# Ledger of designs, part 17: peptides against a protein of PDB entry 3OIQ

Target 1, 212 residues: chain A of PDB entry 3OIQ
Amino acid sequence: KNRIFVSSSKDFEGYPSKAIVPVQFVALLTSIHLTETKCLLGFSNFERRGDQSQEDQYLIKLKFKDRGSERLARITISLLCQYFDIELPDLDSDSGASPTVILRDIHLERLCFSSCKALYVSKHGNYTLFLEDIKPLDLVSVISTISTKSTNSSKHSSSELISECDLNNSLVDIFNNLIEMNRDEKNRFKFVKLIHYDIELKKFVQDQQKVL

## One batch from the design tools (peptide; aimed at target 1 S122)

Design b1_p14_2_s3 (made by RFdiffusion4, then SolubleMPNN; from b1_p14_2, 7 letters changed)
Fold by OpenDDE base, seed 1:
Structure b1_p14_2_s3 (fold): chain B 212 residues (1-212), chain A 14 residues (1-14)
Amino acid sequence: as target 1 above (212 residues)
Amino acid sequence: MKNLNEEELKEILE
């Protein structure tokens, strides 16, 4: 079954009602919402949408219907947060109260690049994205991937693999959007405010800014 | 894209 690569969350506006569509996208993690009854992850590519909030352009639901699925969701959140150095309250507290985690604007402190596989499920004009798989991407690897003009399209024309070009183009677009946000004095996003802002990221941003 | 019936959609949403 062919998975569709999604470059914009606007693509879903044209998707059919009463359908299931396997999709994949790359975006920045912007929010985590874990309560007693739901688990949601927000992602964004920061595509300009007029005056609308650029946060949570991709709202992804984790299955959270029984103790098994709840445990899996909590483990998924813990692993993501460990990978991105996001501080969580101890989810294992022996106090029978499930900890609530509400994090917003994660991108203001950390660039959490993620490759997501999800199921688009629509009914009556509304849709939900269900998480199937998530791969966190290392920022150094992202920078390297963008900087190396992949002239080596080894045409492994496997009809099932999203082209390396689609991933790379989306990563470039995200960085370009972040650069525009950084240039806007009214925007809260600034590269220099990132906790992990280093010489490598600084140099990369400076080099990309010269091309825009 | 596969269109699903209402029962198939319920089974996935539940």
Scores: peptide ipSAE 0.075, ipTM 0.786, DockQ to the pose 0.057
OpenDDE base, seeds 2, 3, 4, 5: peptide ipSAE 0.027, 0.029, 0.028, 0.034; ipTM 0.666, 0.689, 0.671, 0.726; seed 5 fails the geometry check

Design b1_p14_2_s4 (made by RFdiffusion4, then SolubleMPNN; from b1_p14_2, 6 letters changed)
Fold by OpenDDE base, seed 4:
Structure b1_p14_2_s4 (fold): chain B 212 residues (1-212), chain A 14 residues (1-14)
Amino acid sequence: as target 1 above (212 residues)
Amino acid sequence: MKNENEEELKEILE
């Protein structure tokens, strides 16, 4: 079955009530919730949804059923946090109690671009997203990808690859949404408050603001 | 359709 690229989490409203659909999307990591029994990752493209929180638009579950899946979840969280320079408590503490990690509003301090593969599983009019794969994206690479109009549609006709156009459009949409949030005085998001705010990001944002 | 993980998230926060 071909993996479906998802540009909006609203797309799931039109999905079948009894289906298993492999999906993929690009979004910012917004939250991490790791407890003794559950592991959830929140992602957002910050699409405007009225007065609803723009965070956690893609709420994804990691399998947490046995020690093996729990370990995989913990390793996944550790690797993501290491990649994005997110400080975590030591998850390997011999204290027998699995440390609880609750991180929210990650996007206020760090732009954690992530390419996610998930399994959409629906039953009885509700759905769950299960993480299948995650690839953190480097911000410099994201900026370069948006700035380089990928005119090279190499038609790699493998039904498993994200269309370069879909990826680029989603990345542009995220930045446009962040620019709108940055302009809103009521919004807590400000580019200048990002820990990694540098001259390159500043210039990129200024150039994108001229198009909006 | 609702994401069931939203309910699971509420349970974590409660």
Scores: peptide ipSAE 0.577, ipTM 0.947, DockQ to the pose 0.938
OpenDDE base, seeds 1, 2, 3, 5: peptide ipSAE 0.573, 0.574, 0.576, 0.577; ipTM 0.946, 0.946, 0.947, 0.947

Design b1_p14_3 (made by RFdiffusion4)
Pose (drawn by RFdiffusion4):
Parts: sequence; C-alpha cells; structure tokens
Structure b1_p14_3 (pose): chain A 183 residues (1-47, 54-90, 99-149, 165-212), chain P 14 residues (1-14)
Amino acid sequence: KNRIFVSSSKDFEGYPSKAIVPVQFVALLTSIHLTETKCLLGFSNFEQEDQYLIKLKFKDRGSERLARITISLLCQYFDIELPDPTVILRDIHLERLCFSSCKALYVSKHGNYTLFLEDIKPLDLVSVISTISTKCDLNNSLVDIFNNLIEMNRDEKNRFKFVKLIHYDIELKKFVQDQQKVL
Amino acid sequence: SYEELVEKDSLSQN
C-alpha cells in the first residue's frame, strides 16, 4: 500500500479537498465519546490539547455492538474503568498514559475531512520506555510525545503530573528522572 | 469547545 505517516494534525493542510488517503499516527488516547449513533476517539501528541479525533462509524445495531466491544477492549487494555448509553471520558492522560499506534482513513470533501478508524494498536508503557531508553517515525513520535509530557510536568500550572498517574511505577519515576538529564 | 467538536461530523482544513 501507500499509507502516509502523519506526525502532526497540521499535516492535513496539504491534503486533497476530496480524497481517501490512508494515514497512520502515534499519540496518547485522551478522550472517548460513545453514543448510540457514533463514537469519537480523541488523541494528542501534546505538541498541549486534543488534536486527532478518530471516528468509528456505525449505523445498525450489529455494527454498534462491534463498536461497543471495540471500546470495551481498548479501555480494558489500558485499565480504564467503563460503565457498561452515552459514554464520555476526558483528559484520560491526567490519570493514565495510553500510547497508541493508529491507522486511519482520511476522507475529505469540500475541504472538510474526517479520520475513520482502520486499526488501533495499544502500546505498552513499559515497551515505550524501553524503546526510548535502549535507543523510526514511530520512535521519533514517541520521543516527541514524551518530551512534551516532560515539559508539561515541569510547568506548575499544567494539570498533568506523573505522580498523579494511577499507575505511577517506580520504573516510570526512574525513566522520567534519567530522561530530564538529556535535557 | 469540546461539546462543539464532538457534535461535528467533519473538520475543516482551514
């Protein structure tokens, strides 16, 4: 194929006014909006706000069920508590870090566009830390995301704090420290 | 706002 890797949502400025373009990006899961009619997943690389809004489209009940199971499995994989109806989660990153590799389909018309979900591969935080410590586009993105998350933690006014993560590991405390030295 | 965004079906390039 010819899937185009995007490093930022701003890349979508050069894309056609009407086209179907397979894309891929890396980011943190930040929000879920699940209704009976549609589902939107928000992601961000904190270059610090929501940036990617990925849509799971479904019309009938059969496809709704699949969308619900998909959200259920994604949340379970990240240890996110889910009440299973309109379901809303925000600023997930303030509580849990959820790196994800996502493949999507850019669909535009009249200059407007929507990113539809083709695949989502959650990335284990332990692997993310290891991948950064031992050591392309994926890695560049993982590094940039973690750097921005580091600067957000330094900023006193920003609500993001590693120590406030429900999964604040000793290893996470260690990687963050030894990561600031590089700065 | 968040609510305005999630109500949209599409985003603009501009």

Design b1_p14_3_s1 (made by RFdiffusion4, then SolubleMPNN; from b1_p14_3, 5 letters changed)
Fold by OpenDDE base, seed 4:
Structure b1_p14_3_s1 (fold): chain B 212 residues (1-212), chain A 14 residues (1-14)
Amino acid sequence: as target 1 above (212 residues)
Amino acid sequence: SFEELVAKDSFSKK
């Protein structure tokens, strides 16, 4: 089955009420919710949706049904947090207590760009997204990708290739949304408050602001 | 199971 690239989580409103659809999207990690019973990752592209929170537009579940799936979820969270330099409590506590991790508003401190593969699963209009794969994206690589407008669509003929155009468009849209949030005095998001705010990101944002 | 994947506590609302 061909994987569908999703540019907006609103696309799921039009999806079948009873289906399993492999999807892919790029978004910022906004939340982590690891408890004894569940593991959830929140992602957003910060598309404006009225007065609703722009966080967790993509709520992704990790399987959490047995010791093996729980371990995989914890490893996934650990690896993501290590990659993005997110401080976690030790998930390997010998105390037999499953560590609880509840992080929100991650995007206020770090831009955690992630390419996600998921299964859209629906039964009665409601849906769940199950994580299949996650690739953290380096911010420098994201900036470079947007800046170079890589028109080199190497037509690799594999039926699983994201259109490089779809990825680039989504990355641009995310930055445009962040620029709008940064301009809004009521919005808590500010580029200058990012822990990793550097001269490169500053310059990139300034250059993007001139096009908007 | 598909039913366990579609457990009530777990849905994004459309």
Scores: peptide ipSAE 0.065, ipTM 0.729, DockQ to the pose 0.230
OpenDDE base, seeds 1, 2, 3, 5: peptide ipSAE 0.055, 0.062, 0.064, 0.063; ipTM 0.702, 0.724, 0.733, 0.720

Design b1_p14_3_s2 (made by RFdiffusion4, then SolubleMPNN; from b1_p14_3, 5 letters changed)
Fold by OpenDDE base, seed 5:
Structure b1_p14_3_s2 (fold): chain B 212 residues (1-212), chain A 14 residues (1-14)
Amino acid sequence: as target 1 above (212 residues)
Amino acid sequence: SFEELVAKDSFSKS
């Protein structure tokens, strides 16, 4: 089955009321919800959706049914948080209580770009996205990718069905949305408040702001 | 089943 690249979480409104569709998207990690009974990851492209919160546009469920799936979920969270330098409480606490992790608005402190593979599964018009795979993206690599794409569409035949164009367009759209949020005085998001705000990100944002 | 998960945990994004 071909995997569909999703540019917007609104695309799911047009999806079949009873289907299983492999999808892929790129978005910012916005939330982590790990409890005794569930594991959820929130992602967003920060598309304007009226006055509603722009976080958690993609709510992704990790399988959490048995000790094996719970362990995999915890390892996934640990690896993501290690990659993005997100502080977590020790998930292996000897206290026998499964630690609860609830993080929200992660994008206010860190830009956690992630390429996600998921299964869209719907029944009776409702849907759930189940995580199949996640690749964290380095911010420097994201910036370089956006900056260099004025020239070489070298179609490296990577067997991944995603057009390099779809990924790039989504990365550009996310940055454009962040720039708009940064310009809005009512929006809590500000680039200068990011923990990793450096000279490179500053220059990139300044250059993108001149084009928008 | 995966299908049974969907029936209980379906997020309706309104």
Scores: peptide ipSAE 0.028, ipTM 0.674, DockQ to the pose 0.214
OpenDDE base, seeds 1, 2, 3, 4: peptide ipSAE 0.023, 0.025, 0.025, 0.027; ipTM 0.654, 0.675, 0.679, 0.675

Design b1_p14_3_s3 (made by RFdiffusion4, then SolubleMPNN; from b1_p14_3, 7 letters changed)
Fold by OpenDDE base, seed 3:
Structure b1_p14_3_s3 (fold): chain B 212 residues (1-212), chain A 14 residues (1-14)
Amino acid sequence: as target 1 above (212 residues)
Amino acid sequence: SLDELYSKDSFSKS
């Protein structure tokens, strides 16, 4: 089955009420919820949704049913947090208590761009997204990709070209949404409050603001 | 199966 690229989490409203659909999207990591019984990752592209929260637009579940799946979930969280320089408590504590991790509003301190592959699983009109694969994206690489792709399409296969165009368009849309949030005095998001706010990101945002 | 994958932690379609 072909994997569907998803540009908006609203697309799932039109999806079948009883299906398994492989999907792919790019978004910012907004939350981590690890307990004794579940592991959830929240993502957002910050698409405007009226009065609804722009956070956790994509709630992704990791399998958490046995010691093997729990260990895989914990390793996945540890590797993501290591990549994005997110401080976690030691998840391997011999002290019999499963460590609980609840992080929210991650995007207020760090832009954690992630390319996600998931299974859309629906039954009875409700749906769950299960993580299949996650690729963290480097912010410098994201900025460079948006800045350069006005000129050089290398001859990739037609299927790879669609996936790259969709990815780039979604990255641009995310930055445009963040610029709008930054301009809104009521919005908590501000680029200058990011821990990794540097001259490169500042210049990129200033240049994008001239086009909007 | 769909039943083995379905979770109660699901988004409601409005």
Scores: peptide ipSAE 0.117, ipTM 0.765, DockQ to the pose 0.242
OpenDDE base, seeds 1, 2, 4, 5: peptide ipSAE 0.109, 0.116, 0.111, 0.106; ipTM 0.764, 0.764, 0.766, 0.762

Design b1_p14_3_s4 (made by RFdiffusion4, then SolubleMPNN; from b1_p14_3, 8 letters changed)
Fold by OpenDDE base, seed 4:
Structure b1_p14_3_s4 (fold): chain B 212 residues (1-212), chain A 14 residues (1-14)
Amino acid sequence: as target 1 above (212 residues)
Amino acid sequence: SFDELYARDSFSKD
């Protein structure tokens, strides 16, 4: 079955009430919820949805049913946090209580771009997204990808390759949404409050603001 | 199975 690229979490409203659909999306990591019983990752593209919180538009579950899956979840969280320079409590602490990690609003401090592969699993109209794969994206690489107009329409029409256009469009949409949030005085998001706010990001944002 | 994934791993809307 071909993997479907998802540009909006609203796309799932049109999905079958009983299905398994492999999907892929690009979004910012917004939350991490690791407890003794579950592991969830929240992602958002910050698409405007009225007055609702724009965080966790994509709630992704990691399997957490046995010691092997729990270990994989913990390793996944550790590696993501190491990549994005997110401080975690030591997850390997010998005190037999699995450490609880609850992080919210990650996007207020760090832009954690991620390409996610997931399984959409629905029954009776409810769905769950199960993580299959996650690729953290470097911000410099994201900026460069958006700035380099995708002239390479290499029609590698292999049905498994997500269109480079879809990826780029999603990245642009995310930045546009962040720019709108940054302009809103009521919105907590501000680029200048990002820990990694540098001259490159500043310049990129200024250049994108001229196109909006 | 599908049912095992859904039953154990459904999002509790907390």
Scores: peptide ipSAE 0.053, ipTM 0.751, DockQ to the pose 0.131
OpenDDE base, seeds 1, 2, 3, 5: peptide ipSAE 0.033, 0.031, 0.032, 0.026; ipTM 0.685, 0.682, 0.678, 0.668

Design b1_p14_4 (made by RFdiffusion4)
Pose (drawn by RFdiffusion4):
Structure b1_p14_4 (pose): chain A 183 residues (1-47, 54-90, 99-149, 165-212), chain P 14 residues (1-14)
Amino acid sequence: KNRIFVSSSKDFEGYPSKAIVPVQFVALLTSIHLTETKCLLGFSNFEQEDQYLIKLKFKDRGSERLARITISLLCQYFDIELPDPTVILRDIHLERLCFSSCKALYVSKHGNYTLFLEDIKPLDLVSVISTISTKCDLNNSLVDIFNNLIEMNRDEKNRFKFVKLIHYDIELKKFVQDQQKVL
Amino acid sequence: SFSLSYDNPDLSLD
């Protein structure tokens, strides 16, 4: 194929006014909006706000069920508690870090566009830390994301704090420290 | 290696 890797949502400015372009990006899961009619997943690389809004489209019940199982499995994989109806989650990153490699379809018309979900591969935080420590586009994005998360933690006014993560590991405490030295 | 592949209904530009 010819899937185009995007490093930022701003890249979508050079894309056609009417085209179907397979894309791929890396970001943190930040929000979920599940209704009976549609589902939107928000991701961000914190270059610090929501940036990617990925849509799971479904019309009939059969496809709604699949969308629900998909959200259920994604949340379970990240240890996110899910009440299973309109379902809303925000600023997931303030409580849990959820790196994700996502493949999407960019569909545009009249200059407007929507990113439709093709695949989502959750990335283990332990692997993310290891991948950064031992050591392309994926890695560049993982590094940039973690750096921004580091600067957000330094900023006193920003609500993001590693110590406030429900999964604040000793190894996470360690990687963050030894990561600031590089700065 | 775990991933979630989702199938969207057909997408059209017409």

Design b1_p14_4_s1 (made by RFdiffusion4, then SolubleMPNN; from b1_p14_4, 5 letters changed)
Fold by OpenDDE base, seed 5:
Structure b1_p14_4_s1 (fold): chain B 212 residues (1-212), chain A 14 residues (1-14)
Amino acid sequence: as target 1 above (212 residues)
Amino acid sequence: SFSIKYVNPPISLD
């Protein structure tokens, strides 16, 4: 079955009430929810959805049913946090309780771009997204990708071209949405408040703001 | 960069 690239989490509103659909998207990591019984990752492209919170537009469930899957979930969280320099609460609490991690609004401090593959599973109109693959994206690589791909019609296969175009378009859309949020005085998001706000990101944002 | 792959069990909708 072909994997569907999802540019908007609104696409799921048009999906069948009883289906299994492999999907792919790129978004910013917005939340991490690890408890004793579940692991959830929240992602957003910050598409405007009326007055609703723009966080967790893609709520992804990690398999969390057995010790092996729980371990994989914890490793996933640890690796993501290490990659994005997200400080986890000291998980070394001497109490043999599995550490609880609840992080929200991650995008206010760090732009954590991630390419996700998930399984859309719907029953009775409600759906769940199950993680199949996660790849964190480096911000420098994201900026470079957006900046360079206006010109190279390289001879990639039609399927690779579509996937690459879809990825690039989604990355551009995310930045455009962040620029709009940054311009909104009521929005908590500000580029200058990002921990990793550097000269490169500053320049990129300034250049993108001139096109918008 | 890394990629983490998940093998989900077969999901039945039945």
Scores: peptide ipSAE 0.474, ipTM 0.929, DockQ to the pose 0.760
OpenDDE base, seeds 1, 2, 3, 4: peptide ipSAE 0.470, 0.472, 0.469, 0.473; ipTM 0.928, 0.928, 0.928, 0.928

Design b1_p14_4_s2 (made by RFdiffusion4, then SolubleMPNN; from b1_p14_4, 5 letters changed)
Fold by OpenDDE base, seed 5:
Structure b1_p14_4_s2 (fold): chain B 212 residues (1-212), chain A 14 residues (1-14)
Amino acid sequence: as target 1 above (212 residues)
Amino acid sequence: DFSISYKNPEISLD
């Protein structure tokens, strides 16, 4: 089955009530919820949804049923956090208690761009997204991609892969949404409060703000 | 390129 690129979590409102659909999206990591029974990753593109929280628009589940699959979930979280320089409590601590990790509002401190492949699984109208693959994206690479590819619209690479266009458009949309949030005095998000706020990001944001 | 593949145990509609 062809994987569908999802630009908005609203797309799922039109999805079948009983289906398994492979999907892919790009979004910012907003939350991590790891407990003894569940592992959830929250993502958002910060699409405006009225007065509702723009966090966790994509709730991605890492399902586990045994110690082996639970370990895989923990490793996945550890690797992701290591990549994004997110401090976690020691998940390997020999204290027989399964470590609980609850992180929220990650985007307020770090822009954790991620390309996610997931399975949309719907039963009786409700759905769950299950993680298949996550590719963390480096912010410098994201900035570079947006800055360079605004010009090369023409290469229809016919590869069955998500059009490079869809990914780029979604990245641009995310940044535009963040710029709008940054301009809103009521919004907690501010670029200058990011731990990794540097001259490059500052310049990029300033340049993007001129286009909006 | 760094990516993490995750296999969920038994996803079915049943």
Scores: peptide ipSAE 0.643, ipTM 0.953, DockQ to the pose 0.955
OpenDDE base, seeds 1, 2, 3, 4: peptide ipSAE 0.642, 0.637, 0.641, 0.643; ipTM 0.953, 0.952, 0.953, 0.953

Design b1_p14_4_s3 (made by RFdiffusion4, then SolubleMPNN; from b1_p14_4, 4 letters changed)
Fold by OpenDDE base, seed 4:
Structure b1_p14_4_s3 (fold): chain B 212 residues (1-212), chain A 14 residues (1-14)
Amino acid sequence: as target 1 above (212 residues)
Amino acid sequence: SFSISYKNPPISLD
């Protein structure tokens, strides 16, 4: 089955009530929830959805059933956090208690862009997204990609491959949403509060704000 | 840039 690119988590409202559908999206990591019984990653594009929280629009489950699969979940979380420079408690501690990690509002400190492949699984109208693959995206690479697309009207190649255009459009949409959040005095998100806020990001945001 | 593949335990519609 071809993997479907998802631009909005609202797309899932139109999905079959009983299906397994491979999907892909790009979003910001917003939360990590690791307990003894579950591992969840929250992602968001910060699409405006009325008065609802814009966090965790994509709730991705890392399913485990045994110590081996639980270890794989922990390793996955550790690798992501290492890449994004997110401080975690030691997840490999020989203490027989599985470490609990609950991180929220990650986007307030770090822009953790991620390309996710997941399985949409629905049984009775309700769905769960299961992680298949996650690719953390470097912010410099994201900025360069958006900047290059804004200059290159590249031809629609009609190939069934997840369009480089879809990824780039979603990245632009995320930044536009973040700019709107940054302008909103009621929103906690501010670019200047990001730990990695630098001259390059500042310039990019300023330039993007002129187009909006 | 790297990717992390995650293998879930079997997922069934049953």
Scores: peptide ipSAE 0.635, ipTM 0.952, DockQ to the pose 0.931
OpenDDE base, seeds 1, 2, 3, 5: peptide ipSAE 0.633, 0.633, 0.632, 0.633; ipTM 0.952, 0.951, 0.951, 0.951

Design b1_p14_4_s4 (made by RFdiffusion4, then SolubleMPNN; from b1_p14_4, 5 letters changed)
Fold by OpenDDE base, seed 4:
Structure b1_p14_4_s4 (fold): chain B 212 residues (1-212), chain A 14 residues (1-14)
Amino acid sequence: as target 1 above (212 residues)
Amino acid sequence: SFSISYKNPPISLE
């Protein structure tokens, strides 16, 4: 089955009520919820959806059923947090209690761009997204990719390649949404409050603001 | 840049 690129989590409203569909999206990591019973990653494109929280538009589950699969979830979270320089409690502590990690509003401090592959699994109209693969994206690489949007639509007609255009469009949409949030005095998001806010990001945001 | 593959336990529609 071909993997479907998803530009909006609203696309799932049109999905079959009983299906398994491989999907891919790009979004910002907004939350991590690791407990003894579940691991969830929240992602958002910050698409405006009325008065609803713009966080956790994509709730991705890391399913575990045993100690081995739970360890895999913990390792996955640790590796992701190491990449994004997110401080976690020691998840490998030999203390017989499974560590609980609840992080929210990650995007207020760090832009954690992630390309996610997931399984959409629906039953009776409800769905769950299960993680298959996560690729953390470097912010410099994201900025470079958006800035170098050359019209090189190489027509590689292979039905399995997610269009580089779809990824790039979603990245632009995310930045545009962040710019709107930054302009809104009621929104907590501000680029200048990001821990990694530098001259490059500042310049990029200023240049994007001129196009909006 | 690296990717993290995650293997879920079997997922069924049953």
Scores: peptide ipSAE 0.630, ipTM 0.949, DockQ to the pose 0.942
OpenDDE base, seeds 1, 2, 3, 5: peptide ipSAE 0.626, 0.624, 0.629, 0.624; ipTM 0.948, 0.948, 0.948, 0.948

Design b1_p14_5 (made by RFdiffusion4)
Pose (drawn by RFdiffusion4):
Structure b1_p14_5 (pose): chain A 183 residues (1-47, 54-90, 99-149, 165-212), chain P 14 residues (1-14)
Amino acid sequence: KNRIFVSSSKDFEGYPSKAIVPVQFVALLTSIHLTETKCLLGFSNFEQEDQYLIKLKFKDRGSERLARITISLLCQYFDIELPDPTVILRDIHLERLCFSSCKALYVSKHGNYTLFLEDIKPLDLVSVISTISTKCDLNNSLVDIFNNLIEMNRDEKNRFKFVKLIHYDIELKKFVQDQQKVL
Amino acid sequence: SPHNEALDELEEIE
């Protein structure tokens, strides 16, 4: 194929006014909006706000069920508590870090566009830390994301704090410290 | 300039 890797949402400025372009990006899951009619997943690389809004489209009940199971499995994989109806989660990163490699389909018309979900591969935080410590586009993105997350933690006014993560590991405390030295 | 339709859909949901 010819899937185009995007490093930022701003890349979508050079894309066609009407085209179907397979794309791929890496980011943190930040929000879920699940209704009976549609589902939007928000991701961000904190270059610090929501940036990628990925849509799971479904019309009938059969496809709605699949969308619900998909959200259920994604949330379970990240240890996200889910009440299972309109379902809304925000600023998930303030409580849990959820790195994700996502493949999507850019669909535009009249200059407007929507990113539709093709695949989402959650990334284990332990592997993310290891991948950064031992040591391309994926890695560049993982590094940039973690750097921004580091600067957000330094900023006193920003609500993001590692110590406030429900999964604040001793190893996470360790990687963050030894990561600031590089800065 | 391009516009992300998901933004409008998000406002509707909210």

Design b1_p14_5_s1 (made by RFdiffusion4, then SolubleMPNN; from b1_p14_5, 7 letters changed)
Fold by OpenDDE base, seed 2:
Structure b1_p14_5_s1 (fold): chain B 212 residues (1-212), chain A 14 residues (1-14)
Amino acid sequence: as target 1 above (212 residues)
Amino acid sequence: SPKNLNEEELQEIL
């Protein structure tokens, strides 16, 4: 089955009420919810949804049904947090209780761009997105990709023809949404409050703001 | 908005 690129989490409103559909999207990591019984990742592209929270537009479930899947989920969270320089509470607590991690609003401190592969699984009009794969994206690489209008379709011969255009368009849309949020006085998001706010990001944002 | 499937509903599908 071909994997579907998803540009909006609203696309799922039109999806079949009983299906299994492989999907892919790019979004910012907004939340991590690791407990004894579940592991969830929240992602958002910050698409405007009226009065609805722009956070956790993509709620992704990690399989957490046995000791092996739980271990894989914890390793996945650890590796993502290491990549994005997200401080986790010590997972090595000497108390044999599995550490609980609840992080929200990650995007207020760090832009954690992620390319996600997931299974859309629906029944009776309800759905869950299951994580299949996650690739963290480097912010410098994201900025470079948006700045270089390079339609260099390097046909990387993976059988998943994801249009480089779809990825690039989604990255642009995310930045445009963040710029709008930064301009909104009521929005908590501000680029200058990002821990990694540097001269490069500042210049990029200033240049994008002139085009919008 | 569609709700997340519960674990029982998920075990029937996966």
Scores: peptide ipSAE 0.121, ipTM 0.822, DockQ to the pose 0.236
OpenDDE base, seeds 1, 3, 4, 5: peptide ipSAE 0.119, 0.121, 0.119, 0.118; ipTM 0.821, 0.822, 0.820, 0.821

